# Peptides against a protein of PDB entry 2ODG, part 5

Target 1, 89 residues: chain A of PDB entry 2ODG
Amino acid sequence: MTTSQKHRDFVAEPMGEKPVGSLAGIGEVLGKKLEERGFDKAYVVLGQFLVLKKDEDLFREWLKDTCGANAKQSRDCFGCLREWCDAFL

## One batch from the design tools (peptide; made by RFdiffusion4, then SolubleMPNN)

Design b1_p8_8_s1 (from b1_p8_8 with T7A N8S)
Fold by OpenDDE base, seed 1:
Structure b1_p8_8_s1 (fold): chain B 89 residues (1-89), chain A 8 residues (1-8)
Amino acid sequence: as target 1 above (89 residues)
Amino acid sequence: SIPEAPAS
């Protein structure tokens, strides 16, 4: 599968204090909605990803319900966090 | 429903 440069930039290094908008699939529109719901940092979304036990369907449904992500956006975001965890967790 | 991490 092909990935974006945004995805590659995110999974290549520690997450640190990166904003939620650094996640692949999360643009300005979705990022603002996530921030309004308290998910202002990428690591907060990582936390949600982990409490959902890395389940793709549950996470993508949560993301859709939380910020209105479409199928591609939720897929990109899930893949971004999955691969980051594979590298660093 | 899907549980959500606490927001602050």
Scores: peptide ipSAE 0.111, ipTM 0.774, DockQ to the pose 0.801
Fold by OpenDDE base, seed 2:
Structure b1_p8_8_s1 (fold): chain B 89 residues (1-89), chain A 8 residues (1-8)
Amino acid sequence: as target 1 above (89 residues)
Amino acid sequence: SIPEAPAS
């Protein structure tokens, strides 16, 4: 799959305090739902990604269950975090 | 707020 500019912008630099909405696949709707569950920063979602041992199926299922992400949104978000980790973790 | 407990 090809990546979005949003994805490229995220994986190109340390995530710091970037909001959860900075993650590829996470728009305003999903971002609000994640924030309501306490996932306000991208690094909190990164934490969940890591405790799930970077497992794609588990993470994407979690994201779907947590904020209602569809297949594309969860795929984009997973890919975003995976590539960020490959670069910086 | 506090995130929901992580699941693994």
Scores: peptide ipSAE 0.168, ipTM 0.822, DockQ to the pose 0.135
Fold by OpenDDE base, seed 4:
Structure b1_p8_8_s1 (fold): chain B 89 residues (1-89), chain A 8 residues (1-8)
Amino acid sequence: as target 1 above (89 residues)
Amino acid sequence: SIPEAPAS
């Protein structure tokens, strides 16, 4: 499968203060729901990803339960964080 | 707000 430009833009540089909506798979709807749950920055979701020990099933399930992400959205978000960590962590 | 704890 291929990646989106949004994914490529995210994994290409340090995360900094990027909003949660900058994550691949996270649009306006999911972003607002994540923000309401305290996940306003991409690095907060990164924190959850790391606490879950980068486990794909756990993270994607969490994302689904937290903001209602579908399979593609959770897969895109997971892949985005995984590849960012491979590059910068 | 404080983010929720990880789900298991």
Scores: peptide ipSAE 0.152, ipTM 0.801, DockQ to the pose 0.156
Fold by OpenDDE base, seed 3:
Structure b1_p8_8_s1 (fold): chain B 89 residues (1-89), chain A 8 residues (1-8)
Amino acid sequence: as target 1 above (89 residues)
Amino acid sequence: SIPEAPAS
């Protein structure tokens, strides 16, 4: 699988206060829905990723249920957080 | 807003 430049930009540095829309797979549509649910920063989604113990199926299901992410979007978002954690956590 | 409580 190949990654996007958006993915590479995200995993290359500490996420700090980056908005949720900075996550790979999260565009404006999904970002707005996540923000409405209180997930306005990428680190809040990271928190959910971690409480789900980095489980791919659980996280992707959560993302789908929370903002309507499709399979590609949830895959991209999961991969983005996984690789960020591998580098910085 | 406040996020929905995490589920596991």
Scores: peptide ipSAE 0.155, ipTM 0.813, DockQ to the pose 0.113

Design b1_p8_8_s2 (from b1_p8_8, 3 letters changed)
Fold by OpenDDE base, seed 2:
Structure b1_p8_8_s2 (fold): chain B 89 residues (1-89), chain A 8 residues (1-8)
Amino acid sequence: as target 1 above (89 residues)
Amino acid sequence: SIPQAPAS
């Protein structure tokens, strides 16, 4: 698959205080649900990603359970965080 | 169970 511009923009620079909605695969609907659960910043989701030891299946399952992400959304979000970590972590 | 970051 190819990546979106949103993905490329996210992985190209330190994430800093970027909102959770900056993550690829996370639109306004999912972002709102994540924010309601306390995941307001992208780095909070990064924290969850790292706690799960970057495991794709666990992370995508968590994302689905937490905000209702579908397969594409969870895949895009996982890929976004994975590639960001490869570049900056 | 899946460990989760604390809600804030």
Scores: peptide ipSAE 0.108, ipTM 0.754, DockQ to the pose 0.780
Fold by OpenDDE base, seed 4:
Structure b1_p8_8_s2 (fold): chain B 89 residues (1-89), chain A 8 residues (1-8)
Amino acid sequence: as target 1 above (89 residues)
Amino acid sequence: SIPQAPAS
């Protein structure tokens, strides 16, 4: 499978203060729900990803339970964070 | 339960 331009834009550079909506798979709807739960920046979701020890099943389940992400959205978001960490962590 | 970072 292929990645989106949104994914490529995210993994290409330091995360900084990028909003949660900059993560692949996270659109306006999911972004607003994540923000309401205190996950306003991409690095906060990164923190959750790391606390879960980069476990795909746990992270995708968490994302689904937290904001209602579907399978593609959670897969895209996980892949985005995984590849960012591989590059910068 | 799934470990979760603190929410604001």
Scores: peptide ipSAE 0.107, ipTM 0.755, DockQ to the pose 0.778
Fold by OpenDDE base, seed 5:
Structure b1_p8_8_s2 (fold): chain B 89 residues (1-89), chain A 8 residues (1-8)
Amino acid sequence: as target 1 above (89 residues)
Amino acid sequence: SIPQAPAS
């Protein structure tokens, strides 16, 4: 599948203090919901991704349950974190 | 608040 520019921008550099909304698949609506749950930075979501051992199904289910992400949003977010980790971990 | 992040 093709990726968005948002995805490419995220995976291209260390994420630092980037807000959760910088993650591909996470727009304003999902971002606010994640922030309300304490996932305000992209690295916090990365933490959950890693705690779930980078498991796609577990992560995407978690994201759906946490903020209501649909299949595309969770796929985009997972792919974003996976590729970032491949580059920087 | 601190987000709850369960282990796999």
Scores: peptide ipSAE 0.092, ipTM 0.723, DockQ to the pose 0.204
Fold by OpenDDE base, seed 3:
Structure b1_p8_8_s2 (fold): chain B 89 residues (1-89), chain A 8 residues (1-8)
Amino acid sequence: as target 1 above (89 residues)
Amino acid sequence: SIPQAPAS
């Protein structure tokens, strides 16, 4: 599978205070829904990713249930966080 | 509000 430039930009550097919409797979629609649930920063979603022990199925299911992400969106978001963690954690 | 993050 190929990655987007958005993915590459995210995994290339510390995420700091980047908004949730900076995550691959998270566009305007999903970003707003996540923000409404209190997940306004990428690091908050990272926190959920880590609490779920980096489990792909659990995380993707959570993302779907939380903001309505489809399979591609949840896959892209999971991959983005996985590769960021591999680089910086 | 604080989002609720359930454990695995």
Scores: peptide ipSAE 0.087, ipTM 0.722, DockQ to the pose 0.180

Design b1_p8_8_s3 (from b1_p8_8, 3 letters changed)
Fold by OpenDDE base, seed 3:
Structure b1_p8_8_s3 (fold): chain B 89 residues (1-89), chain A 8 residues (1-8)
Amino acid sequence: as target 1 above (89 residues)
Amino acid sequence: AIPEAPRE
């Protein structure tokens, strides 16, 4: 499998104050829904990812339930956070 | 139960 440029841009540097929409798999539609739930920054979603102990099934289920992400979107988002953590955490 | 960050 291959990654997107958006994924590569995200995992290449500290995420700082990047908006939630910077996460791979999270476009404008999902981003707005996440923001409405209080997940406005990528680091807030990172927090959820860590609270779920980096569990893929739990995180992807949460993402689906929270913003309606499909399988590809949740996979891309999970992979983005996993690889960021592997590099910087 | 699945832990969750605070919501708005």
Scores: peptide ipSAE 0.104, ipTM 0.730, DockQ to the pose 0.697
Fold by OpenDDE base, seed 2:
Structure b1_p8_8_s3 (fold): chain B 89 residues (1-89), chain A 8 residues (1-8)
Amino acid sequence: as target 1 above (89 residues)
Amino acid sequence: AIPEAPRE
């Protein structure tokens, strides 16, 4: 599968204080919903990703249930965090 | 129940 520039920008460098909207697959709509649930920074979503032991099905289900992400959005977000972790964790 | 990070 191909990746977006947004994905490449995210996985290329330390996460730091990047907002949740910096994650691939997370646009303005999903980002606002995540922020309302306390997931305002990308690293908070990373924490959820790690709590779920990097499990794709569990994470994508959580993301769908939490902010209404569709299949592509959840796949993009999962892939973004997976590749970031592979590089920096 | 799915484990979840604390929400604000």
Scores: peptide ipSAE 0.098, ipTM 0.729, DockQ to the pose 0.793
Fold by OpenDDE base, seed 1:
Structure b1_p8_8_s3 (fold): chain B 89 residues (1-89), chain A 8 residues (1-8)
Amino acid sequence: as target 1 above (89 residues)
Amino acid sequence: AIPEAPRE
């Protein structure tokens, strides 16, 4: 699989206060739905990812159920957070 | 049930 430039930009630097929409796989539609559920910053979704112990199936299921992400979107988002953690956590 | 971070 190849990664997007959006993925590479996110993984390359500290997360800081980046909005949830900066996560790979999370566009404007999914981002707004996540924000409505209280996940307005990428670090809040990171928190959920860590609470789920970085489990791919659990995280992708959560993302689908929370904002309606499809398989590609949830895979991209999971991969984005996994690789960010590998670099910075 | 899947654990979830609190909503704002």
Scores: peptide ipSAE 0.104, ipTM 0.732, DockQ to the pose 0.809
Fold by OpenDDE base, seed 4:
Structure b1_p8_8_s3 (fold): chain B 89 residues (1-89), chain A 8 residues (1-8)
Amino acid sequence: as target 1 above (89 residues)
Amino acid sequence: AIPEAPRE
C-alpha cells in the first residue's frame, strides 16, 4: 500500500525533537490529546512503541485508548514508527 | 496490564 508524504518525511531522517504531530496519522486533534497525556514529542511515542516490543496490536490499541485514533490513524502511526526503527534503530 | 511510558 502507498504511504503519505508525511510518512516519508518522518522515516527519512533522525527523529530528534520532532513534535508528536509529525507522526503519520497524528493530526492536530490527536496530537493535542497526546500532548495532554504527556506525549508531546514523537520520541515519547517511540518509547511507548518500544516498551510494547513493537507489537502492532498492542500499540494500536494503546493509541486508540489514549487519543481516540481510528484504524487508519493508528495504522499510519504504527507504520511510521516501524519503518523509522527499521532505518535507524 | 499493558506497559506504558510515563505520563504527565
Scores: peptide ipSAE 0.106, ipTM 0.738, DockQ to the pose 0.766

Design b1_p8_8_s4 (from b1_p8_8 with T7R N8S)
Fold by OpenDDE base, seed 3:
Structure b1_p8_8_s4 (fold): chain B 89 residues (1-89), chain A 8 residues (1-8)
Amino acid sequence: as target 1 above (89 residues)
Amino acid sequence: SIPEAPRS
């Protein structure tokens, strides 16, 4: 499958202070819910991704439980963080 | 806001 431009923009550079909404799969609706739960920056979600040892099933389940992400949204977000980590971590 | 404790 192909990636989005949003995915490519995210994985191309250090994430710094990018908002949570910059993650692929995270739009306005999910971003707002994540922010309400304290996950306002992409690096906070990265933290959870790393605490879960980059496990896809655990991360996608967490994302679904936390903000209501559907299968595509959680897949896109996971892939975005996985590829960012492969490049920069 | 403060995030809930991470799950692991």
Scores: peptide ipSAE 0.145, ipTM 0.808, DockQ to the pose 0.113
Fold by OpenDDE base, seed 2:
Structure b1_p8_8_s4 (fold): chain B 89 residues (1-89), chain A 8 residues (1-8)
Amino acid sequence: as target 1 above (89 residues)
Amino acid sequence: SIPEAPRS
């Protein structure tokens, strides 16, 4: 499937201190909600992704429950983290 | 801020 430029930009380089909003599928609305829950950096969401053992269903459910992400947003975010991990983890 | 506890 095709990916966004935002996805490609994220997976192309080390994550560093990138804000949570840099994740594909996470716009300003979802980003603010995640930040309110303490997920201000992309690496904090990465932490949750890893704690859930990279399980797609569990992660996408968590994201939906945490910030109200829809199916596309959670898919994009999951794919973004999966491919970043494949490259750098 | 402190994030909510990770769900596992």
Scores: peptide ipSAE 0.169, ipTM 0.824, DockQ to the pose 0.135
Fold by OpenDDE base, seed 1:
Parts: C-alpha cells; structure tokens; sequence
Structure b1_p8_8_s4 (fold): chain B 89 residues (1-89), chain A 8 residues (1-8)
C-alpha cells in the first residue's frame, strides 16, 4: 500500500529528538494521549516497539490500548517504525 | 513524566 509524506519524512533520517507526533499515524489527538502516558518522544515508542520484538500484532494492540489508535493509525505507526529500523537500526 | 510500564 501507499505511504504518506509524513511517513517518508520520518524514515528518511535519524530519529533524534523528534516528538511522538512525528510518527506516521500519530496525529494531535493520539500524540497528546501518548504524551500523557509518558511517551513524549518518538524514541520512547521505538523502545516499546523493540521490547515487543517488532511484533506487529503485539505493537498494534499496545498502541490501541494505550492511546485508542484505530486500525489505520496503528498500521501506519507500525510501518513507520519498521521501515525506520530497517534503515537505521 | 514516566512512561507506563512496557509490556512483553
């Protein structure tokens, strides 16, 4: 399937201190909820992604449970982190 | 703030 420009911008460069809202699929609503849970930086969500051993079902379930992400949002976020890791990890 | 405990 196709990706967004937001996805392409994220996977194209080191993550650094990018906010959680820089992740594809994470808009203002989900970003605020993640920040309230302590996930203020994209690299904190990356940490959870890695703790879950990059498992798609587990990560997407976690994201749904944590911030209420729908299927499209969780798919976009997972794909964003997967492709970033393929390039930089 | 401290993130919620990670799950694995």
Amino acid sequence: as target 1 above (89 residues)
Amino acid sequence: SIPEAPRS
Scores: peptide ipSAE 0.151, ipTM 0.804, DockQ to the pose 0.113
Fold by OpenDDE base, seed 4:
Structure b1_p8_8_s4 (fold): chain B 89 residues (1-89), chain A 8 residues (1-8)
Amino acid sequence: as target 1 above (89 residues)
Amino acid sequence: SIPEAPRS
């Protein structure tokens, strides 16, 4: 599948202090909901991704339950974190 | 703020 420029920008460099909204699939609406739950930085969502042992189904279900992400949004977010980890973890 | 506890 093709990726967005947002995805490419995220996976190309260390994550640092990037906000949660920098994750592919996470727009303004989902970002605000995640921030309200304490997931204000991308690395906090990365933490959940790793706690779930990088399992796609579990992570995407969690994201849906946590912020209301749809299938595309959760897919994009998962793929973004997977590829970042492949490069930097 | 503190995030919700991670699900596992």
Scores: peptide ipSAE 0.120, ipTM 0.762, DockQ to the pose 0.112

## One batch from the design tools (peptide; made by RFdiffusion4, then SolubleMPNN)

Design b1_p9_1_s1 (from b1_p9_1, 5 letters changed)
Fold by OpenDDE base, seed 5:
Structure b1_p9_1_s1 (fold): chain B 89 residues (1-89), chain A 9 residues (1-9)
Amino acid sequence: as target 1 above (89 residues)
Amino acid sequence: MAEVARKAA
C-alpha cells in the first residue's frame, strides 16, 4: 500500500499530544466530528483502537459510525495506528 | 470526555 506523507510523519515519532487531525485519513471534517465526540487527541483514538484489540474491521466500522469516515479514510487511519503501534507500543 | 463506543468483548 502507498502511504501519504501525513502517515509517514505520524508513524515516525512518538504520538505525544498530537491532535486527532494528525492521524492519516482524518481531515478537518472528520477531525471536528471526532472532537465533538470527545476524541480530540490522537491517543484517544489509539485507545479505541486498542480496546478493539487492533481489529481492523471493528475499528474501521467504529470510525465510520462515529465520524462518517469512508473506506479510504478508515483504512488510512487504521494503518496509521497499526504502524505506530508496531514501532512504539 | 470521550465515550468509548465499543468495548472489548
Scores: peptide ipSAE 0.077, ipTM 0.748, DockQ to the pose 0.232
Fold by OpenDDE base, seed 4:
Structure b1_p9_1_s1 (fold): chain B 89 residues (1-89), chain A 9 residues (1-9)
Amino acid sequence: as target 1 above (89 residues)
Amino acid sequence: MAEVARKAA
């Protein structure tokens, strides 16, 4: 399975204050919808990911319900957070 | 505030 440069850029360094749109799979449309729901920073989405105990099905379902992410977008976002946590958590 | 919509089962 191949990853995007956006994914590689995200998982390579501490998350800091990166906006939600920096997450792989989250473009302008999904990012705006997440921001409208209070998820303005990538670390807020990380918080949801961790509260769900890193469960892929639960997280991807949540992302779909929250911003309308499709299967690829939710997969990319989940993989981005999973690999970031493996490196830095 | 961001809403944490779901919790782990």
Scores: peptide ipSAE 0.087, ipTM 0.763, DockQ to the pose 0.223
Fold by OpenDDE base, seed 3:
Structure b1_p9_1_s1 (fold): chain B 89 residues (1-89), chain A 9 residues (1-9)
Amino acid sequence: as target 1 above (89 residues)
Amino acid sequence: MAEVARKAA
């Protein structure tokens, strides 16, 4: 599939303290909802991704339940974290 | 407060 520049920017370097909104598929609306639930940094969402053993269906379901992400948004976010982990974890 | 992360089933 074709990736966004936002995706490429995220997977190209260490995550550090990047905000949750830096994740592909996570815009201002979803970002605020995630922050309200305590997921303020991208690495906190990474933690959830890892707790779910990188399972796509489980992660995307969680994201939908937590912030209302649609199929495209959850797919983009999952792909972003998957590729970051492949490069840096 | 932060939501507790769910565990894999």
Scores: peptide ipSAE 0.098, ipTM 0.751, DockQ to the pose 0.199
Fold by OpenDDE base, seed 2:
Structure b1_p9_1_s1 (fold): chain B 89 residues (1-89), chain A 9 residues (1-9)
Amino acid sequence: as target 1 above (89 residues)
Amino acid sequence: MAEVARKAA
């Protein structure tokens, strides 16, 4: 599957304090909605990803319910976190 | 505070 430059930039280095909007699939609209729910940093979304045991269906459902992500946005975000974890966790 | 919406069973 083809990835974006945003995805490649995210998975290439430690996450640190990157904002939630740094995640692939998370643009300005979704980022604002996530921030309103307290998910201001990418590592907070990582926490949700991990507490869901990296389950794709559960995570993508959560993202849809939380910020209104569509199928592509949730796929991109899930893939971004999956590949970051494979490299750094 | 972030609201963690779900936990896997």
Scores: peptide ipSAE 0.090, ipTM 0.759, DockQ to the pose 0.222

Design b1_p9_1_s2 (from b1_p9_1, 4 letters changed)
Fold by OpenDDE base, seed 5:
Structure b1_p9_1_s2 (fold): chain B 89 residues (1-89), chain A 9 residues (1-9)
Amino acid sequence: as target 1 above (89 residues)
Amino acid sequence: MAEEARKAA
C-alpha cells in the first residue's frame, strides 16, 4: 500500500511537539476528540502505542474506542507511528 | 492492557 504525503512528512523527522493532528489518519474531527481526551500531542499517542507494545490490533482498537477512528484511519495512524519508531526509536 | 493503558493516559 502507498503512503500519504502526511505520513511521509511525519516519519521523516523527529516528532518533537507536533500536534496529534500531524499523525497520518488523524484529521480535524479525530484530532479534536483525541485532544478532548488528553491526547493533544503526537508523542502522547506514541506513548500509548509503546505501552501497548506496538501491537497493531490493540492500538487500532484503542484508537477506535478513543476517538471513533475507522479502519483506514487507525491503520494509517498505526503505520505512521510504526515507521517513525523504526526510524528514530 | 489496553483498557489499563487508556485509563492511565
Scores: peptide ipSAE 0.089, ipTM 0.667, DockQ to the pose 0.182
Fold by OpenDDE base, seed 2:
Structure b1_p9_1_s2 (fold): chain B 89 residues (1-89), chain A 9 residues (1-9)
Amino acid sequence: as target 1 above (89 residues)
Amino acid sequence: MAEEARKAA
């Protein structure tokens, strides 16, 4: 229920060219793994989120399988994208 | 807040 400052900073403005590491729940370790898979920008992960029709279970499973995100990291990342979309999409 | 364009892939 509570959010991080990183989450609040992300959802407050258009994401533009922000790196994947700007997403809540995505630190340097997960960010590097995502970049190696071609997900270097936050908007590329947003694309995957939308392709999965904003489904929480599918997205969190994808994130776990793609970069090894744990339950909290995938929850934080999903919530970050969900709230950004609610504001800007 | 500014509106952002849709993205895919």
Scores: peptide ipSAE 0.056, ipTM 0.619, DockQ to the pose 0.135
Fold by OpenDDE base, seed 4:
Structure b1_p9_1_s2 (fold): chain B 89 residues (1-89), chain A 9 residues (1-9)
Amino acid sequence: as target 1 above (89 residues)
Amino acid sequence: MAEEARKAA
């Protein structure tokens, strides 16, 4: 199992005001769709992750339904938030 | 979000 540099960059420091597109697995296409649905900042997606009690299946399903993320994209995004929370929450 | 929260509860 390997991670991307984008993942490592995200989990290395406090989230602050980072845009939703800074999340691993979320590129320009998915980012714009999330922004249109009100999820413009990474911390808003973090909020949803926490509301779902960090449940992987629920979160990945939500992400797929919200922006059309595929299995890899949702896995990368989930892992990114999980490891960020392990480090900073 | 309310629907997702209900599923998680």
Scores: peptide ipSAE 0.049, ipTM 0.668, DockQ to the pose 0.150
Fold by OpenDDE base, seed 3:
Structure b1_p9_1_s2 (fold): chain B 89 residues (1-89), chain A 9 residues (1-9)
Amino acid sequence: as target 1 above (89 residues)
Amino acid sequence: MAEEARKAA
């Protein structure tokens, strides 16, 4: 499957202090909603991803419930974190 | 945050 440049930029390097909006599938609207819920950094969402044991269905459901992400947005975000973890964990 | 974490249970 093809990926976005945003995805490639995220998975290419350690995420450090990158904002939540740097995650693929997370734009300004979803990013603001996530920040309001305490998920201001990409690594906080990574934490949730890991707490859910990298389960795709659970994570995508959580993301939908938390910020209103649609199917594509949640898929892009999940894939972004999965590939980052494969490279750096 | 604890509420979100409990989603895994």
Scores: peptide ipSAE 0.057, ipTM 0.654, DockQ to the pose 0.187

Design b1_p9_1_s3 (from b1_p9_1, 5 letters changed)
Fold by OpenDDE base, seed 1:
Structure b1_p9_1_s3 (fold): chain B 89 residues (1-89), chain A 9 residues (1-9)
Amino acid sequence: as target 1 above (89 residues)
Amino acid sequence: DAEVARKAA
């Protein structure tokens, strides 16, 4: 599949304190909804990704249920976290 | 999945 520059920028370096909106697939709309639910930093979403044992279906379902992400948005977000973890965990 | 925890708001 193809990736965005946003994805490449995220997976290239430590996550640090990056906001949730730095995740690929997460724009202003989804980011605000995630923040309202307590997911204000990318590392909090990473935590959810890890609690779900990196399972794609579970994570993408969670993201849809939590912020209304569509299929592409959840796919992009999942891929972003997967590749970050492959590099840094 | 009810067997895995989800972070609550």
Scores: peptide ipSAE 0.062, ipTM 0.711, DockQ to the pose 0.151
Fold by OpenDDE base, seed 3:
Order: sequence, then structure tokens, then C-alpha cells
Structure b1_p9_1_s3 (fold): chain B 89 residues (1-89), chain A 9 residues (1-9)
Amino acid sequence: as target 1 above (89 residues)
Amino acid sequence: DAEVARKAA
């Protein structure tokens, strides 16, 4: 599949203090919901991704349950974190 | 950190 520019921008450099909304698939609506649950930075969502041992089904289910992400949003977010980890972790 | 622990549950 093709990726968005947002995805490419995220996976191209260290994550640092990037906000949760910088993750592919996470827009303003989902970002605010994640922030309300304490996931204010992209690295906090990365933490959840790692706690779930990078399992796609578990992570996407968690994201759906936590902020209401649809299938495409959760797929985009998962792919974004997977590729970032492959490059930097 | 208790907050992190709750998030990781």
C-alpha cells in the first residue's frame, strides 16, 4: 500500500517530543481523545505498542477501544510505529 | 510510576 506524507515525516526522524497527533492515522479528534486518556505524546503510544509486543491485532484493538479509531486509522497508526521502530529501535 | 503502570495494563 501507499503511505501518506504524514507517515513519511514521522518515520524519517527521531520521535522526540512529538505530540500524539503527529502519528499517522491520528487526527485532531482521535488525538484529543488520546490526550484525555493520558496519551499526550507519540512516545506514550509507542510505549503501549511495545507493551503489546508489537502485535498488530492487539494494538489496533486497543487503539479502537481507547479513542474510537476505525480500521484505516488503526492500520495507519500501527504501520507508522512499526516502521519507526524498524528504523530507530 | 503508577500512572504509566495503569496505562500499560
Scores: peptide ipSAE 0.043, ipTM 0.682, DockQ to the pose 0.204
Fold by OpenDDE base, seed 4:
Structure b1_p9_1_s3 (fold): chain B 89 residues (1-89), chain A 9 residues (1-9)
Amino acid sequence: as target 1 above (89 residues)
Amino acid sequence: DAEVARKAA
């Protein structure tokens, strides 16, 4: 499965204070909606990912319900967080 | 899934 440069840039280094829009699959539209719901930093979305015990179906459903992410966007975002955790958690 | 808590919006 191919990944984007955005994905590779995210998983390559510590997350720090990166904005939510730095997550693969999260563009300007989804990022704004997430920010309006209190998910302003990528690490807040990471927190939700971990609270859901890294469950793909639960996380992707949550992302869809929270910001309207489509299947590709939620897949890209989940994969981004999964691979970041595999490297750094 | 109500078995796992979600961060409230």
Scores: peptide ipSAE 0.056, ipTM 0.712, DockQ to the pose 0.145
Fold by OpenDDE base, seed 5:
Structure b1_p9_1_s3 (fold): chain B 89 residues (1-89), chain A 9 residues (1-9)
Amino acid sequence: as target 1 above (89 residues)
Amino acid sequence: DAEVARKAA
């Protein structure tokens, strides 16, 4: 799969305090919805990714249900977190 | 999956 520069920028370095909007697939609209639900930092979404045991279907379903992410957005976000974890976790 | 815990706010 082809990745975006946003994806590459995210997976290239420690996550730190990056906002939720730094995640690939998460734009301003989805980011605001996530923030309203308490997922203001990328690491909080990472936490959800981990409690779901990195399961793609579960995570993408959660993301869709939580902020209305479409298939591409949820796939991009999942891939972003998966590859970050492979590198740093 | 209803059996998997989720963060809520």
Scores: peptide ipSAE 0.057, ipTM 0.703, DockQ to the pose 0.148

